# Designs tried in a protein design run: peptides against a protein of PDB entry 4X86. Part 16

Target 1, 56 residues: chain A of PDB entry 4X86
Amino acid sequence: EGPQLLLSEAVSRAAKAAGARPLTSPESLSRDLEAPEVQESYRQQLRSDIQKRLQE

## One batch from the design tools (peptide; made by RFdiffusion4, then SolubleMPNN)

Design b1_p12_5_s2 (from b1_p12_5 with D1M R7F E10R)
Fold by OpenDDE base, seed 4:
Structure b1_p12_5_s2 (fold): chain B 56 residues (1-56), chain A 12 residues (1-12)
Amino acid sequence: as target 1 above (56 residues)
Amino acid sequence: MEELLEFVARVL
């Protein structure tokens, strides 16, 4: 089982670091980012991106 | 690789 990489948490941290606020409710944003299909896509992209960086 | 993924998960 691989590490759990939460897109919702990543976006929350990035938004905080940038001083950005959601245009929609935080609850709606969290719900959308925690959707299983979105979460799986993020995991795949992150894994792929890391692999690419290791091969460079 | 698994350890690197875990590190990224902590930083993100």
Scores: peptide ipSAE 0.029, ipTM 0.561, DockQ to the pose 0.076
Fold by OpenDDE base, seed 2:
Structure b1_p12_5_s2 (fold): chain B 56 residues (1-56), chain A 12 residues (1-12)
Amino acid sequence: as target 1 above (56 residues)
Amino acid sequence: MEELLEFVARVL
């Protein structure tokens, strides 16, 4: 099993790269983004987006 | 598909 794509990690990395700070604590944001339903929705969206890119 | 997701995770 390879490294899991986490929305929380993706957002954290994007925020760091942009020099942006969450309005709430990073820990609270991570907790919200680690919710199973949110993570699954992100995985499905990412899969769909990648498939679309491969078909272009 | 899984390997591609892993690749994206490494690059992003």
Scores: peptide ipSAE 0.028, ipTM 0.555, DockQ to the pose 0.075
Fold by OpenDDE base, seed 1:
Structure b1_p12_5_s2 (fold): chain B 56 residues (1-56), chain A 12 residues (1-12)
Amino acid sequence: as target 1 above (56 residues)
Amino acid sequence: MEELLEFVARVL
């Protein structure tokens, strides 16, 4: 299995890199970010952004 | 396109 492009994982990595902790539980935040509609929107955004960058 | 996203995820 290749690396999964999960919004939840991206946010977790960003938070760790910044030394930031969510005010809500990490579990609740992950649950919200792992919602299928949120994840699909993120995938589409990443795809679009990469395509734009490759065409510039 | 999915393969491209996976590639990007490996290098980031």
Scores: peptide ipSAE 0.028, ipTM 0.558, DockQ to the pose 0.066
Fold by OpenDDE base, seed 3:
Structure b1_p12_5_s2 (fold): chain B 56 residues (1-56), chain A 12 residues (1-12)
Amino acid sequence: as target 1 above (56 residues)
Amino acid sequence: MEELLEFVARVL
């Protein structure tokens, strides 16, 4: 439930925008970034950042 | 809040 904000997708888009390629396989990078604890931390950080911007 | 997060997800 709620919006899915995938860290793996965000990193992929950032890498493409910078013209950068992973040193490892895309599959390995996705696996690491899709780990539940990493994804939850990213969700919390993103929510916090949005709330901070709304309070400015 | 949920609607705002969904909007941000579309822009990112």
Scores: peptide ipSAE 0.027, ipTM 0.548, DockQ to the pose 0.068

Design b1_p12_5_s3 (from b1_p12_5, 4 letters changed)
Fold by OpenDDE base, seed 1:
Structure b1_p12_5_s3 (fold): chain B 56 residues (1-56), chain A 12 residues (1-12)
Amino acid sequence: as target 1 above (56 residues)
Amino acid sequence: TEELLQFVQEVL
């Protein structure tokens, strides 16, 4: 349930916006960013950051 | 708002 807040997608969008290209293969980078532990940490951080902003 | 914070906790 809920929106998929993918770190891999966030990084891809950021890279595109900055006109940046990874030195490693995009596939390898995506694989690293799609790792479950990385994705979960990102979700938790994003939730925490939003909550912090709303509480301020 | 507490309701908004709760919503964020549920959705994310």
Scores: peptide ipSAE 0.029, ipTM 0.579, DockQ to the pose 0.049
Fold by OpenDDE base, seed 3:
Structure b1_p12_5_s3 (fold): chain B 56 residues (1-56), chain A 12 residues (1-12)
Amino acid sequence: as target 1 above (56 residues)
Amino acid sequence: TEELLQFVQEVL
């Protein structure tokens, strides 16, 4: 349901744009960033930020 | 803006 907006994907894109590489394994980073509680918090924050911009 | 806000609420 709806588009999948993953924090892990956002971080990967940001890292590529900055020319940065993780010091830990990509698998470990993905596991941490895709944890349900982390992903849910990111979803809520993203929704809130977009709504704030639209209301301005 | 109102409809767009509703869309964002549904999508995210």
Scores: peptide ipSAE 0.029, ipTM 0.578, DockQ to the pose 0.051
Fold by OpenDDE base, seed 5:
Structure b1_p12_5_s3 (fold): chain B 56 residues (1-56), chain A 12 residues (1-12)
Amino acid sequence: as target 1 above (56 residues)
Amino acid sequence: TEELLQFVQEVL
């Protein structure tokens, strides 16, 4: 339950917006970005960034 | 702002 905040989706959207393509296959990149420890780090960073913005 | 911050702390 709760909002889905996936790093893999965020990176995919950002790459598309920037017109960037990874050197590795999209599948390999997605696999790396969907790793639990990477996703957890993203969640923590996103939480921190939002908190910083709210405190400004 | 305080309530929103608390929400973020709980959900994220």
Scores: peptide ipSAE 0.030, ipTM 0.579, DockQ to the pose 0.050; fails the geometry check
Fold by OpenDDE base, seed 2:
Structure b1_p12_5_s3 (fold): chain B 56 residues (1-56), chain A 12 residues (1-12)
Amino acid sequence: as target 1 above (56 residues)
Amino acid sequence: TEELLQFVQEVL
């Protein structure tokens, strides 16, 4: 088990930085972003992106 | 770097 990098946390940080607000409740957004299948996709994408940068 | 790629695979 490695460090848990959550998509929900990443999106929250990005939204804050951009001054963006969801049209729905923050809780609804977090619920969707914390779904296991969504989190897994994010983990794979994040790993892929890092690997690409390391190979460059 | 192979070692660094392996590190990323273990962490994520």
Scores: peptide ipSAE 0.030, ipTM 0.580, DockQ to the pose 0.050

Design b1_p12_5_s4 (from b1_p12_5, 4 letters changed)
Fold by OpenDDE base, seed 3:
Structure b1_p12_5_s4 (fold): chain B 56 residues (1-56), chain A 12 residues (1-12)
Amino acid sequence: as target 1 above (56 residues)
Amino acid sequence: MEELLERVQRIL
């Protein structure tokens, strides 16, 4: 029940902020970043990184 | 600190 942190949304926001454009279509990039295994790996990494920062 | 880690674990 937490806020859904999508890798696809994070990358889209970062790309917009940097003025970057994907080399592929935005739709193809979103599809790849929305893959369940990629999203789960991102969630685990983000959790780990936040935990490390809270322990510093 | 422990409670904050637990809250982050519920969000992610």
Scores: peptide ipSAE 0.026, ipTM 0.499, DockQ to the pose 0.051
Fold by OpenDDE base, seed 4:
Structure b1_p12_5_s4 (fold): chain B 56 residues (1-56), chain A 12 residues (1-12)
Amino acid sequence: as target 1 above (56 residues)
Amino acid sequence: MEELLERVQRIL
């Protein structure tokens, strides 16, 4: 139980900031990025990266 | 710093 840091939301924000458009439909990209295994891998990576940054 | 790490671990 914590703020849901979604990979789909992170990618959407990054794409908007860069003026980038997906090569596939936005709906297909969102579905792929919302896959439970992808989201869990992102959560673990994000946790690791924040921990590393706080230990520097 | 430990408290901040613990808070991050609780959020993620």
Scores: peptide ipSAE 0.025, ipTM 0.499, DockQ to the pose 0.050
Fold by OpenDDE base, seed 1:
Structure b1_p12_5_s4 (fold): chain B 56 residues (1-56), chain A 12 residues (1-12)
Amino acid sequence: as target 1 above (56 residues)
Amino acid sequence: MEELLERVQRIL
């Protein structure tokens, strides 16, 4: 059980911090960001980015 | 470094 690094959660937090609102409903955006393929792509990118930073 | 990369790989 690793920390669930959800893209939907990351975007929600970033949007709140920036005072940004989606043009669509927050629920629609969350649904799109929770798509399995999107979440997997984010996990892979995050893994790659952390690996790069640890090799610097 | 290698062990830290392995730990990150287990988390993500």
Scores: peptide ipSAE 0.025, ipTM 0.499, DockQ to the pose 0.049
Fold by OpenDDE base, seed 2:
Structure b1_p12_5_s4 (fold): chain B 56 residues (1-56), chain A 12 residues (1-12)
Amino acid sequence: as target 1 above (56 residues)
Amino acid sequence: MEELLERVQRIL
């Protein structure tokens, strides 16, 4: 139970900002990005990236 | 700096 930094939300925001559209439906992409293993990998990467940035 | 890293680790 931490702030849910969802990969699906991050990608949706990035795609909107870039004016990019997925080749598949946004809903299909969101479903794939909400997979537990993908979300856990993103959480670990985000933690690592923040830690690296704080050590620079 | 360690305390800040621990705090980030608790949030994520």
Scores: peptide ipSAE 0.025, ipTM 0.500, DockQ to the pose 0.047

Design b1_p12_6_s1 (from b1_p12_6, 6 letters changed)
Fold by OpenDDE base, seed 4:
Structure b1_p12_6_s1 (fold): chain B 56 residues (1-56), chain A 12 residues (1-12)
Amino acid sequence: as target 1 above (56 residues)
Amino acid sequence: AFEEALQQALLG
C-alpha cells in the first residue's frame, strides 16, 4: 500500500541531475539508503507530502 | 471526484 519508490533510486536520479558524485562508492551509498528503517521513513514522508499536495 | 480517486489509487 502507498508509494513504493526507493530512496536509493530517488537519490541516484537527483545526483545525476545535479552532477553530484558521492565520496564513497555508489554501491555503499545504495546499501545504506536501502536499509529497511531508512526506506520506511522515506515512504512515510513521501505519502505525507503527496497527500498535502493533492489537498492544495 | 478525480482527486479522491487519485488519492485512493496512490495512498490507499
Scores: peptide ipSAE 0.041, ipTM 0.576, DockQ to the pose 0.110
Fold by OpenDDE base, seed 2:
Structure b1_p12_6_s1 (fold): chain B 56 residues (1-56), chain A 12 residues (1-12)
Amino acid sequence: as target 1 above (56 residues)
Amino acid sequence: AFEEALQQALLG
């Protein structure tokens, strides 16, 4: 439940927009970013940030 | 209405 945006996807989109390319393999980076604990932390942060915006 | 709906989506 809640937002299900992937951190890996967010990073990829941001990197593409900025023209940045990781020095490490994209696969390794994606693997790290898709780790459950990392993804959950991102989801929680996103949820928190959105809630703060709604409260403004 | 939108804010409430979004909050429910986030909190759910």
Scores: peptide ipSAE 0.040, ipTM 0.575, DockQ to the pose 0.128; fails the geometry check
Fold by OpenDDE base, seed 3:
Structure b1_p12_6_s1 (fold): chain B 56 residues (1-56), chain A 12 residues (1-12)
Amino acid sequence: as target 1 above (56 residues)
Amino acid sequence: AFEEALQQALLG
């Protein structure tokens, strides 16, 4: 349950918008960010943060 | 800013 947003995609979009150039390859970054445990932690944090925003 | 861009990527 809850939103299923990809952290890797969000980071990539943010990097492009900010004109940031990562030191590591985009593929390596995506691999690390797409790890199941990382994605699950991100999903939980995102859900919590969204709830906080809605309650402010 | 990267953080602001990240928030926009998530919410926008």
Scores: peptide ipSAE 0.162, ipTM 0.761, DockQ to the pose 0.462
Fold by OpenDDE base, seed 5:
Structure b1_p12_6_s1 (fold): chain B 56 residues (1-56), chain A 12 residues (1-12)
Amino acid sequence: as target 1 above (56 residues)
Amino acid sequence: AFEEALQQALLG
């Protein structure tokens, strides 16, 4: 349950939109961002941030 | 710019 967005995908989209490029390869960055513990932290933060936005 | 883009990607 909750948001199913991947942090790796969100970062990639943001980087492209902002013209930002990592020093490492996109694949290496994605590998790090797709780690289960990182993704879970992201999901929790995203849920929290959405709730905050809705309450403002 | 990146932060805003990230917020939009996540919350938009």
Scores: peptide ipSAE 0.172, ipTM 0.766, DockQ to the pose 0.517; fails the geometry check

Design b1_p12_6_s3 (from b1_p12_6, 6 letters changed)
Fold by OpenDDE base, seed 1:
Formats: sequence, structure tokens, C-alpha cells
Structure b1_p12_6_s3 (fold): chain B 56 residues (1-56), chain A 12 residues (1-12)
Amino acid sequence: as target 1 above (56 residues)
Amino acid sequence: AFEAALQAALNG
């Protein structure tokens, strides 16, 4: 339940929009960001931040 | 509209 957004996708979009280039391989970075514990933590934070925004 | 859509997404 809730938004199904990947941290790796969010980072990739942000980097592209900013014209930023990582020092390491984008593929390697994405792999690290796709770790289940990292993704779950991001999901929880995202949900919390969105709920906070809705309450403002 | 944005807030309503976002709330709906969270409930899904």
C-alpha cells in the first residue's frame, strides 16, 4: 500500500534534472540504493513527509 | 486537488 517509488529512480531523476554526475558508476549507485532495507526506509520517510505536507 | 490525489495514493 502507498506510493511505489524507488529511491534509485528518485535519485536518477534528481541527478538528471540537476545535471549532476556521480563519481561512481550510475549502475553501481542504483544497485546500492535498491537494497531492501534502504528502499523500505525511504518509503517510510516519503510517506511521513507527504503526510506532513498534507497537514500543512 | 493535489492534496486529495496524494491522500488517495497513500490510501492505496
Scores: peptide ipSAE 0.020, ipTM 0.557, DockQ to the pose 0.144
Fold by OpenDDE base, seed 4:
Structure b1_p12_6_s3 (fold): chain B 56 residues (1-56), chain A 12 residues (1-12)
Amino acid sequence: as target 1 above (56 residues)
Amino acid sequence: AFEAALQAALNG
């Protein structure tokens, strides 16, 4: 439940917006960012950030 | 409007 946004997708969007390219292959970066523990931490932080925004 | 959209997302 809650927002289901992938960290890998978020990083890809951010890189595109910033005009930045990874030094490593995009596939390798995505693999690392899709690790379950990394994705769970991102989900928790994202939820927290959204909740803070709602309180403003 | 933005806050309402975020709340809807959290409710999912």
Scores: peptide ipSAE 0.020, ipTM 0.565, DockQ to the pose 0.149
Fold by OpenDDE base, seed 2:
Structure b1_p12_6_s3 (fold): chain B 56 residues (1-56), chain A 12 residues (1-12)
Amino acid sequence: as target 1 above (56 residues)
Amino acid sequence: AFEAALQAALNG
């Protein structure tokens, strides 16, 4: 239910766009960002941000 | 149109 966007994918795209590389390996960063509790928090925040945009 | 698309995404 709701948008199925991965935080790991979002961060990877943002890092690429900014020309930035994490101090740790990209794989290690992705592993941390794919943790279930982190992904759930991102889902809730994303939903909230979208709702705010709809109300503007 | 953008807002409608976002609402559709939230309904999924």
Scores: peptide ipSAE 0.020, ipTM 0.560, DockQ to the pose 0.144
Fold by OpenDDE base, seed 3:
Structure b1_p12_6_s3 (fold): chain B 56 residues (1-56), chain A 12 residues (1-12)
Amino acid sequence: as target 1 above (56 residues)
Amino acid sequence: AFEAALQAALNG
């Protein structure tokens, strides 16, 4: 349950918005960010962050 | 800013 946002996509969007580029290749970064355990951690973090903002 | 970014991400 909850929003299904890829960390890799979120990072990509954030980088574009900030005008930043990773020092490593985008493909290598994506592989790391799309690992299941990393993605799950991101999902939990995202849910937590949303809940915090809703409580403000 | 967070809310706007979140909405943009959700729309994508």
Scores: peptide ipSAE 0.020, ipTM 0.496, DockQ to the pose 0.159

Design b1_p12_6_s4 (from b1_p12_6, 6 letters changed)
Fold by OpenDDE base, seed 5:
Structure b1_p12_6_s4 (fold): chain B 56 residues (1-56), chain A 12 residues (1-12)
Amino acid sequence: as target 1 above (56 residues)
Amino acid sequence: AFEEALQAALTG
């Protein structure tokens, strides 16, 4: 379980804020970022980062 | 309270 924050959504928002445009189509990028193994890795990293911040 | 709630949410 854990927080439901999608890597694809995070990257999309960051790209928009930075005015960045990928060379590949946004659909292809989203497909790669929404892969379950990628999302799980992101969730684990996010969990670790948040826990570190809470301990500071 | 917020830290505890967040930690609980991250355990799942």
Scores: peptide ipSAE 0.022, ipTM 0.539, DockQ to the pose 0.130
Fold by OpenDDE base, seed 4:
Structure b1_p12_6_s4 (fold): chain B 56 residues (1-56), chain A 12 residues (1-12)
Amino acid sequence: as target 1 above (56 residues)
Amino acid sequence: AFEEALQAALTG
C-alpha cells in the first residue's frame, strides 16, 4: 500500500540533478540501497513526507 | 507543482 519508489532510483535521480558522482561503485551503492529493510524505511518516510506536504 | 513532480516520480 502507498507509493512505491525505489530508494536507489531516488538517490540516482538526486545525484544526477546535483551533478554528483558516487565515490564507490554505482552498482554496489544500488545494492545497498535496495536492501529490503532500507527500502521499507524509505517507503515509510516517503509516505509521511507526502502526507505532510498535502496538509500544508 | 508538487503534484506534478510526484506524478512524474511515480510514473517515471
Scores: peptide ipSAE 0.021, ipTM 0.478, DockQ to the pose 0.113
Fold by OpenDDE base, seed 1:
Structure b1_p12_6_s4 (fold): chain B 56 residues (1-56), chain A 12 residues (1-12)
Amino acid sequence: as target 1 above (56 residues)
Amino acid sequence: AFEEALQAALTG
C-alpha cells in the first residue's frame, strides 16, 4: 500500500508545467517511467520525503 | 491528528 502516485504521471505534469517535451515520444517515456523498479523507487522516495516533512 | 492519519496511510 502507500501513496498511489505514478512517477510517469508526475513527470508528465511537471513537463507540461515547465513547457518541456521529451525528445522521445511521451509514450516511450511513460513506458520507462512505469517500470516496476522505477515506480518502487519513486514510492519509497515519496514516502520518505513526506515522512521527513511530517517530522518537522 | 492529520499527521497521524497521513502516516497511517503511507505505511500501508
Scores: peptide ipSAE 0.022, ipTM 0.533, DockQ to the pose 0.129
Fold by OpenDDE base, seed 2:
Structure b1_p12_6_s4 (fold): chain B 56 residues (1-56), chain A 12 residues (1-12)
Amino acid sequence: as target 1 above (56 residues)
Amino acid sequence: AFEEALQAALTG
């Protein structure tokens, strides 16, 4: 349910936009960000943020 | 504008 967005992808896009590069390998960062509990937390936060913004 | 674009993105 809800938007199907990955935290890893969001971070990658943000990094590119900011011209930032991770201190560790992108693969290692993505592996951490793709952990189920992390992704679920992101999904919940994303849903919450979207709901708040749409109610403004 | 943001809310409108967001709605479009979520429903598109």
Scores: peptide ipSAE 0.021, ipTM 0.510, DockQ to the pose 0.090

Design b1_p12_7_s1 (from b1_p12_7, 6 letters changed)
Fold by OpenDDE base, seed 2:
Structure b1_p12_7_s1 (fold): chain B 56 residues (1-56), chain A 12 residues (1-12)
Amino acid sequence: as target 1 above (56 residues)
Amino acid sequence: DVEELLAFVAAV
C-alpha cells in the first residue's frame, strides 16, 4: 500500500528534467536501482515527503 | 552513492 513509483523510472524522469546523466556506468546503476532495499527506501522517502507536504 | 541519488531524485 502507498506510493508505488519505481525508482528506476523516477531516476530517469529526474535525470531528464535536470538534463543530467549518471556518471556511474549504466550496468552498475541498474544493479543498484534494482536492489529491493533501495526501492523500499525510495518508497518510504516518497511516503514521508508526501506526508510532510500534506501537513504544510 | 545511493543516498545521494535518492536525494537527487527527491529534489527534482
Scores: peptide ipSAE 0.072, ipTM 0.603, DockQ to the pose 0.122
Fold by OpenDDE base, seed 3:
Structure b1_p12_7_s1 (fold): chain B 56 residues (1-56), chain A 12 residues (1-12)
Amino acid sequence: as target 1 above (56 residues)
Amino acid sequence: DVEELLAFVAAV
């Protein structure tokens, strides 16, 4: 349970907002972002950050 | 690495 945002989508939005282009190939980046452990880490961080904001 | 990327995404 909890927020289930796609890390790949979040990265794309962040890159667009910053006007940044990744130095690595899109294929390599996608491979790394699609790793289940990476997605889980992002989910945990997102949940933690939301909880922190709600507790402020 | 990935940790820095996650931090960047969280900062946006």
Scores: peptide ipSAE 0.075, ipTM 0.608, DockQ to the pose 0.124
Fold by OpenDDE base, seed 4:
Structure b1_p12_7_s1 (fold): chain B 56 residues (1-56), chain A 12 residues (1-12)
Amino acid sequence: as target 1 above (56 residues)
Amino acid sequence: DVEELLAFVAAV
């Protein structure tokens, strides 16, 4: 349970907001960001951050 | 607050 946002999508949004482009190909970056262990770590961090924000 | 939660998720 909890938020199910893709890390690759989050990074894409952040890059657009900052006007930044990755030095590596977007395809290679997406592949790395979509690795299951990386995505799970992001989900856990996102859940924690949301909980902290709601407690403020 | 539900509205705050939705805003947070939308901002990610």
Scores: peptide ipSAE 0.047, ipTM 0.598, DockQ to the pose 0.094
Fold by OpenDDE base, seed 1:
Structure b1_p12_7_s1 (fold): chain B 56 residues (1-56), chain A 12 residues (1-12)
Amino acid sequence: as target 1 above (56 residues)
Amino acid sequence: DVEELLAFVAAV
């Protein structure tokens, strides 16, 4: 349990906001970003960041 | 609390 924000989605949103387009296909990028270990690392970081913000 | 957590996630 915890925050459920896909890293792939976060990167997609950031790229769109910056007007950036990946040089590789979106499908390939999503595949890499959705790797379990990568997603788990992001989840932990996101949770940590939220906790830091709540303590401010 | 939960509401603050949701607000943070929405702002990311």
Scores: peptide ipSAE 0.047, ipTM 0.607, DockQ to the pose 0.083

Design b1_p12_7_s2 (from b1_p12_7, 7 letters changed)
Fold by OpenDDE base, seed 1:
Structure b1_p12_7_s2 (fold): chain B 56 residues (1-56), chain A 12 residues (1-12)
Amino acid sequence: as target 1 above (56 residues)
Amino acid sequence: DVEELLAFVASQ
């Protein structure tokens, strides 16, 4: 349940929007972004942020 | 690092 957007996809969107590229290698960044604990933390934050916005 | 990146993404 809840938001299903992968962190890697979110980063890709943000990078395109900002015209930014990672300073580290894409492979290293991808490895970090695909870590399950990182993805879960992002999911929790995203869900929390959405809930906060809806309650404002 | 990744934490700072997450904060940036969350702000978008």
Scores: peptide ipSAE 0.075, ipTM 0.626, DockQ to the pose 0.123
Fold by OpenDDE base, seed 2:
Structure b1_p12_7_s2 (fold): chain B 56 residues (1-56), chain A 12 residues (1-12)
Amino acid sequence: as target 1 above (56 residues)
Amino acid sequence: DVEELLAFVASQ
Protein backbone atom coordinates (compact mmCIF):
# COMPACT_ATOMS: atom_id res chain seq x y z
CA GLU B 1 0.00 0.00 0.00
CA GLY B 2 0.90 3.65 -0.23
CA PRO B 3 2.77 5.45 -2.98
CA GLN B 4 4.02 3.18 -5.72
CA LEU B 5 6.01 5.60 -7.85
CA LEU B 6 9.37 4.02 -8.46
CA LEU B 7 12.34 6.03 -7.26
CA SER B 8 13.98 5.72 -10.64
CA GLU B 9 10.94 7.24 -12.29
CA ALA B 10 10.71 9.96 -9.66
CA VAL B 11 14.35 10.85 -10.20
CA SER B 12 13.84 10.96 -13.94
CA ARG B 13 10.90 13.30 -13.58
CA ALA B 14 12.72 15.51 -11.12
CA ALA B 15 15.80 15.65 -13.32
CA LYS B 16 13.72 16.59 -16.33
CA ALA B 17 11.87 19.28 -14.40
CA ALA B 18 15.14 20.72 -13.13
CA GLY B 19 16.90 20.42 -16.47
CA ALA B 20 19.53 18.30 -14.80
CA ARG B 21 21.57 15.39 -16.09
CA PRO B 22 23.35 12.78 -14.01
CA LEU B 23 27.10 13.23 -13.86
CA THR B 24 27.55 9.53 -13.20
CA SER B 25 26.81 6.88 -15.78
CA PRO B 26 23.10 6.21 -16.25
CA GLU B 27 23.72 2.52 -15.67
CA SER B 28 25.38 3.08 -12.31
CA LEU B 29 22.70 5.48 -11.19
CA SER B 30 19.93 3.13 -12.26
CA ARG B 31 21.56 0.27 -10.40
CA ASP B 32 21.71 2.29 -7.20
CA LEU B 33 18.17 3.58 -7.57
CA GLU B 34 16.81 0.10 -8.20
CA ALA B 35 18.18 -1.24 -4.94
CA PRO B 36 15.18 -2.40 -2.90
CA GLU B 37 16.34 -0.74 0.31
CA VAL B 38 16.70 2.59 -1.49
CA GLN B 39 13.29 2.26 -3.09
CA GLU B 40 11.79 1.42 0.28
CA SER B 41 13.43 4.42 1.91
CA TYR B 42 11.96 6.64 -0.77
CA ARG B 43 8.51 5.11 -0.33
CA GLN B 44 8.62 5.60 3.42
CA GLN B 45 9.79 9.18 3.09
CA LEU B 46 7.14 9.97 0.51
CA ARG B 47 4.44 8.38 2.64
CA SER B 48 5.61 10.29 5.69
CA ASP B 49 5.66 13.57 3.79
CA ILE B 50 2.16 12.99 2.46
CA GLN B 51 0.90 12.18 5.94
CA LYS B 52 2.47 15.34 7.32
CA ARG B 53 0.87 17.43 4.62
CA LEU B 54 -2.52 15.85 5.25
CA GLN B 55 -2.19 16.70 8.92
CA GLU B 56 -1.54 20.36 8.19
CA ASP A 1 24.68 11.35 -1.52
CA VAL A 2 21.69 9.05 -1.72
CA GLU A 3 19.97 10.53 1.31
CA GLU A 4 20.25 14.01 -0.12
CA LEU A 5 18.98 12.80 -3.46
CA LEU A 6 15.97 11.17 -1.81
CA ALA A 7 15.19 14.39 0.01
CA PHE A 8 15.45 16.36 -3.19
CA VAL A 9 13.20 14.01 -5.10
CA ALA A 10 10.66 13.93 -2.28
CA SER A 11 10.55 17.73 -2.29
CA GLN A 12 9.45 17.87 -5.91
Scores: peptide ipSAE 0.080, ipTM 0.625, DockQ to the pose 0.124
Fold by OpenDDE base, seed 3:
Structure b1_p12_7_s2 (fold): chain B 56 residues (1-56), chain A 12 residues (1-12)
Amino acid sequence: as target 1 above (56 residues)
Amino acid sequence: DVEELLAFVASQ
């Protein structure tokens, strides 16, 4: 229920759009991004932002 | 930090 965009995919899209490459190794970054609490924080923020946009 | 990264991604 709710937004289910994976954080790892969102980061990849953002990096491509910005023409950026992470300074952190891909392995270390993936480990951090795959942490359940991090993914949940992203989901909550995404949900909140979508709701805010709908109220504008 | 991860928090800053989340904010950046959310702003895209």
Scores: peptide ipSAE 0.086, ipTM 0.636, DockQ to the pose 0.122
Fold by OpenDDE base, seed 5:
Structure b1_p12_7_s2 (fold): chain B 56 residues (1-56), chain A 12 residues (1-12)
Amino acid sequence: as target 1 above (56 residues)
Amino acid sequence: DVEELLAFVASQ
């Protein structure tokens, strides 16, 4: 339950907005970003950040 | 509120 935005998608959007390109292969980057423990930590951070934003 | 949530998501 809670916000369910994929980290890989979030990174892709941020990279596009900043005009940034990875120095490693896209495949390697995707593999790291899709790791379940990484996604879970991102979800927790996202939830916290949203809560803080709503409290402003 | 809902407006703040949408603004945050849109800024990512």
Scores: peptide ipSAE 0.053, ipTM 0.602, DockQ to the pose 0.101

Design b1_p12_7_s3 (from b1_p12_7, 7 letters changed)
Fold by OpenDDE base, seed 5:
Structure b1_p12_7_s3 (fold): chain B 56 residues (1-56), chain A 12 residues (1-12)
Amino acid sequence: as target 1 above (56 residues)
Amino acid sequence: DVEELLKFVEAV
């Protein structure tokens, strides 16, 4: 029961903040971004990046 | 703890 950091949600929020819209449907984009392997890679990268920042 | 910090990131 660790933190739930969804890449799809992160991208969605970033796109909204930037005023960007995907060329494909948001459903298709979400499907791709929510793929387990992609999501896990994002979580690991985020954790790693945070750890690096804390060590600086 | 990094996990604790990640919980805060979720709230953003």
Scores: peptide ipSAE 0.029, ipTM 0.568, DockQ to the pose 0.071
Fold by OpenDDE base, seed 3:
Structure b1_p12_7_s3 (fold): chain B 56 residues (1-56), chain A 12 residues (1-12)
Amino acid sequence: as target 1 above (56 residues)
Amino acid sequence: DVEELLKFVEAV
């Protein structure tokens, strides 16, 4: 199965932390960020970043 | 294992 780390969730958390609100509807933004190609790229990058930190 | 670590990131 593997972990479910959604880019849409990460963006939402970042926006909240910055006190920012997108002009685009949350539903439309989530739809774009949940696209399979985008999500797969995010997963690969996140995995790579974690591996780099472990080697530091 | 990196996949196991990803589970912790998801929980944050």
Scores: peptide ipSAE 0.030, ipTM 0.570, DockQ to the pose 0.070
Fold by OpenDDE base, seed 2:
Structure b1_p12_7_s3 (fold): chain B 56 residues (1-56), chain A 12 residues (1-12)
Amino acid sequence: as target 1 above (56 residues)
Amino acid sequence: DVEELLKFVEAV
């Protein structure tokens, strides 16, 4: 087990935990979420949030 | 990097 850095994976896990199912296929949603610009934005936000927590 | 920072996070 290890942390997942992909936004698509994070969304998938969140959806599963909530018992939610997208109207579009999970594969299609993942494809959109794996767009480089989207993933990079998520990575940057994640990094920022983690850094904030480490500084507390 | 993000992966290194995640060492300090149990859950995202």
Scores: peptide ipSAE 0.032, ipTM 0.580, DockQ to the pose 0.072
Fold by OpenDDE base, seed 4:
Structure b1_p12_7_s3 (fold): chain B 56 residues (1-56), chain A 12 residues (1-12)
Amino acid sequence: as target 1 above (56 residues)
Amino acid sequence: DVEELLKFVEAV
């Protein structure tokens, strides 16, 4: 349960906003960023960062 | 509620 905050989607949006393109294929990048361990780490970090900002 | 705030991050 909980929000689905895909790191791959976040990176894609950021890259688009910056006008940047990866040197590797988008498919390969997405695959790496969607790995379960990577996605879980991102979720935890994002939650932690938000909590820290709320406490500032 | 952190979970509620995370929903807004998805929209950005």
Scores: peptide ipSAE 0.030, ipTM 0.571, DockQ to the pose 0.076

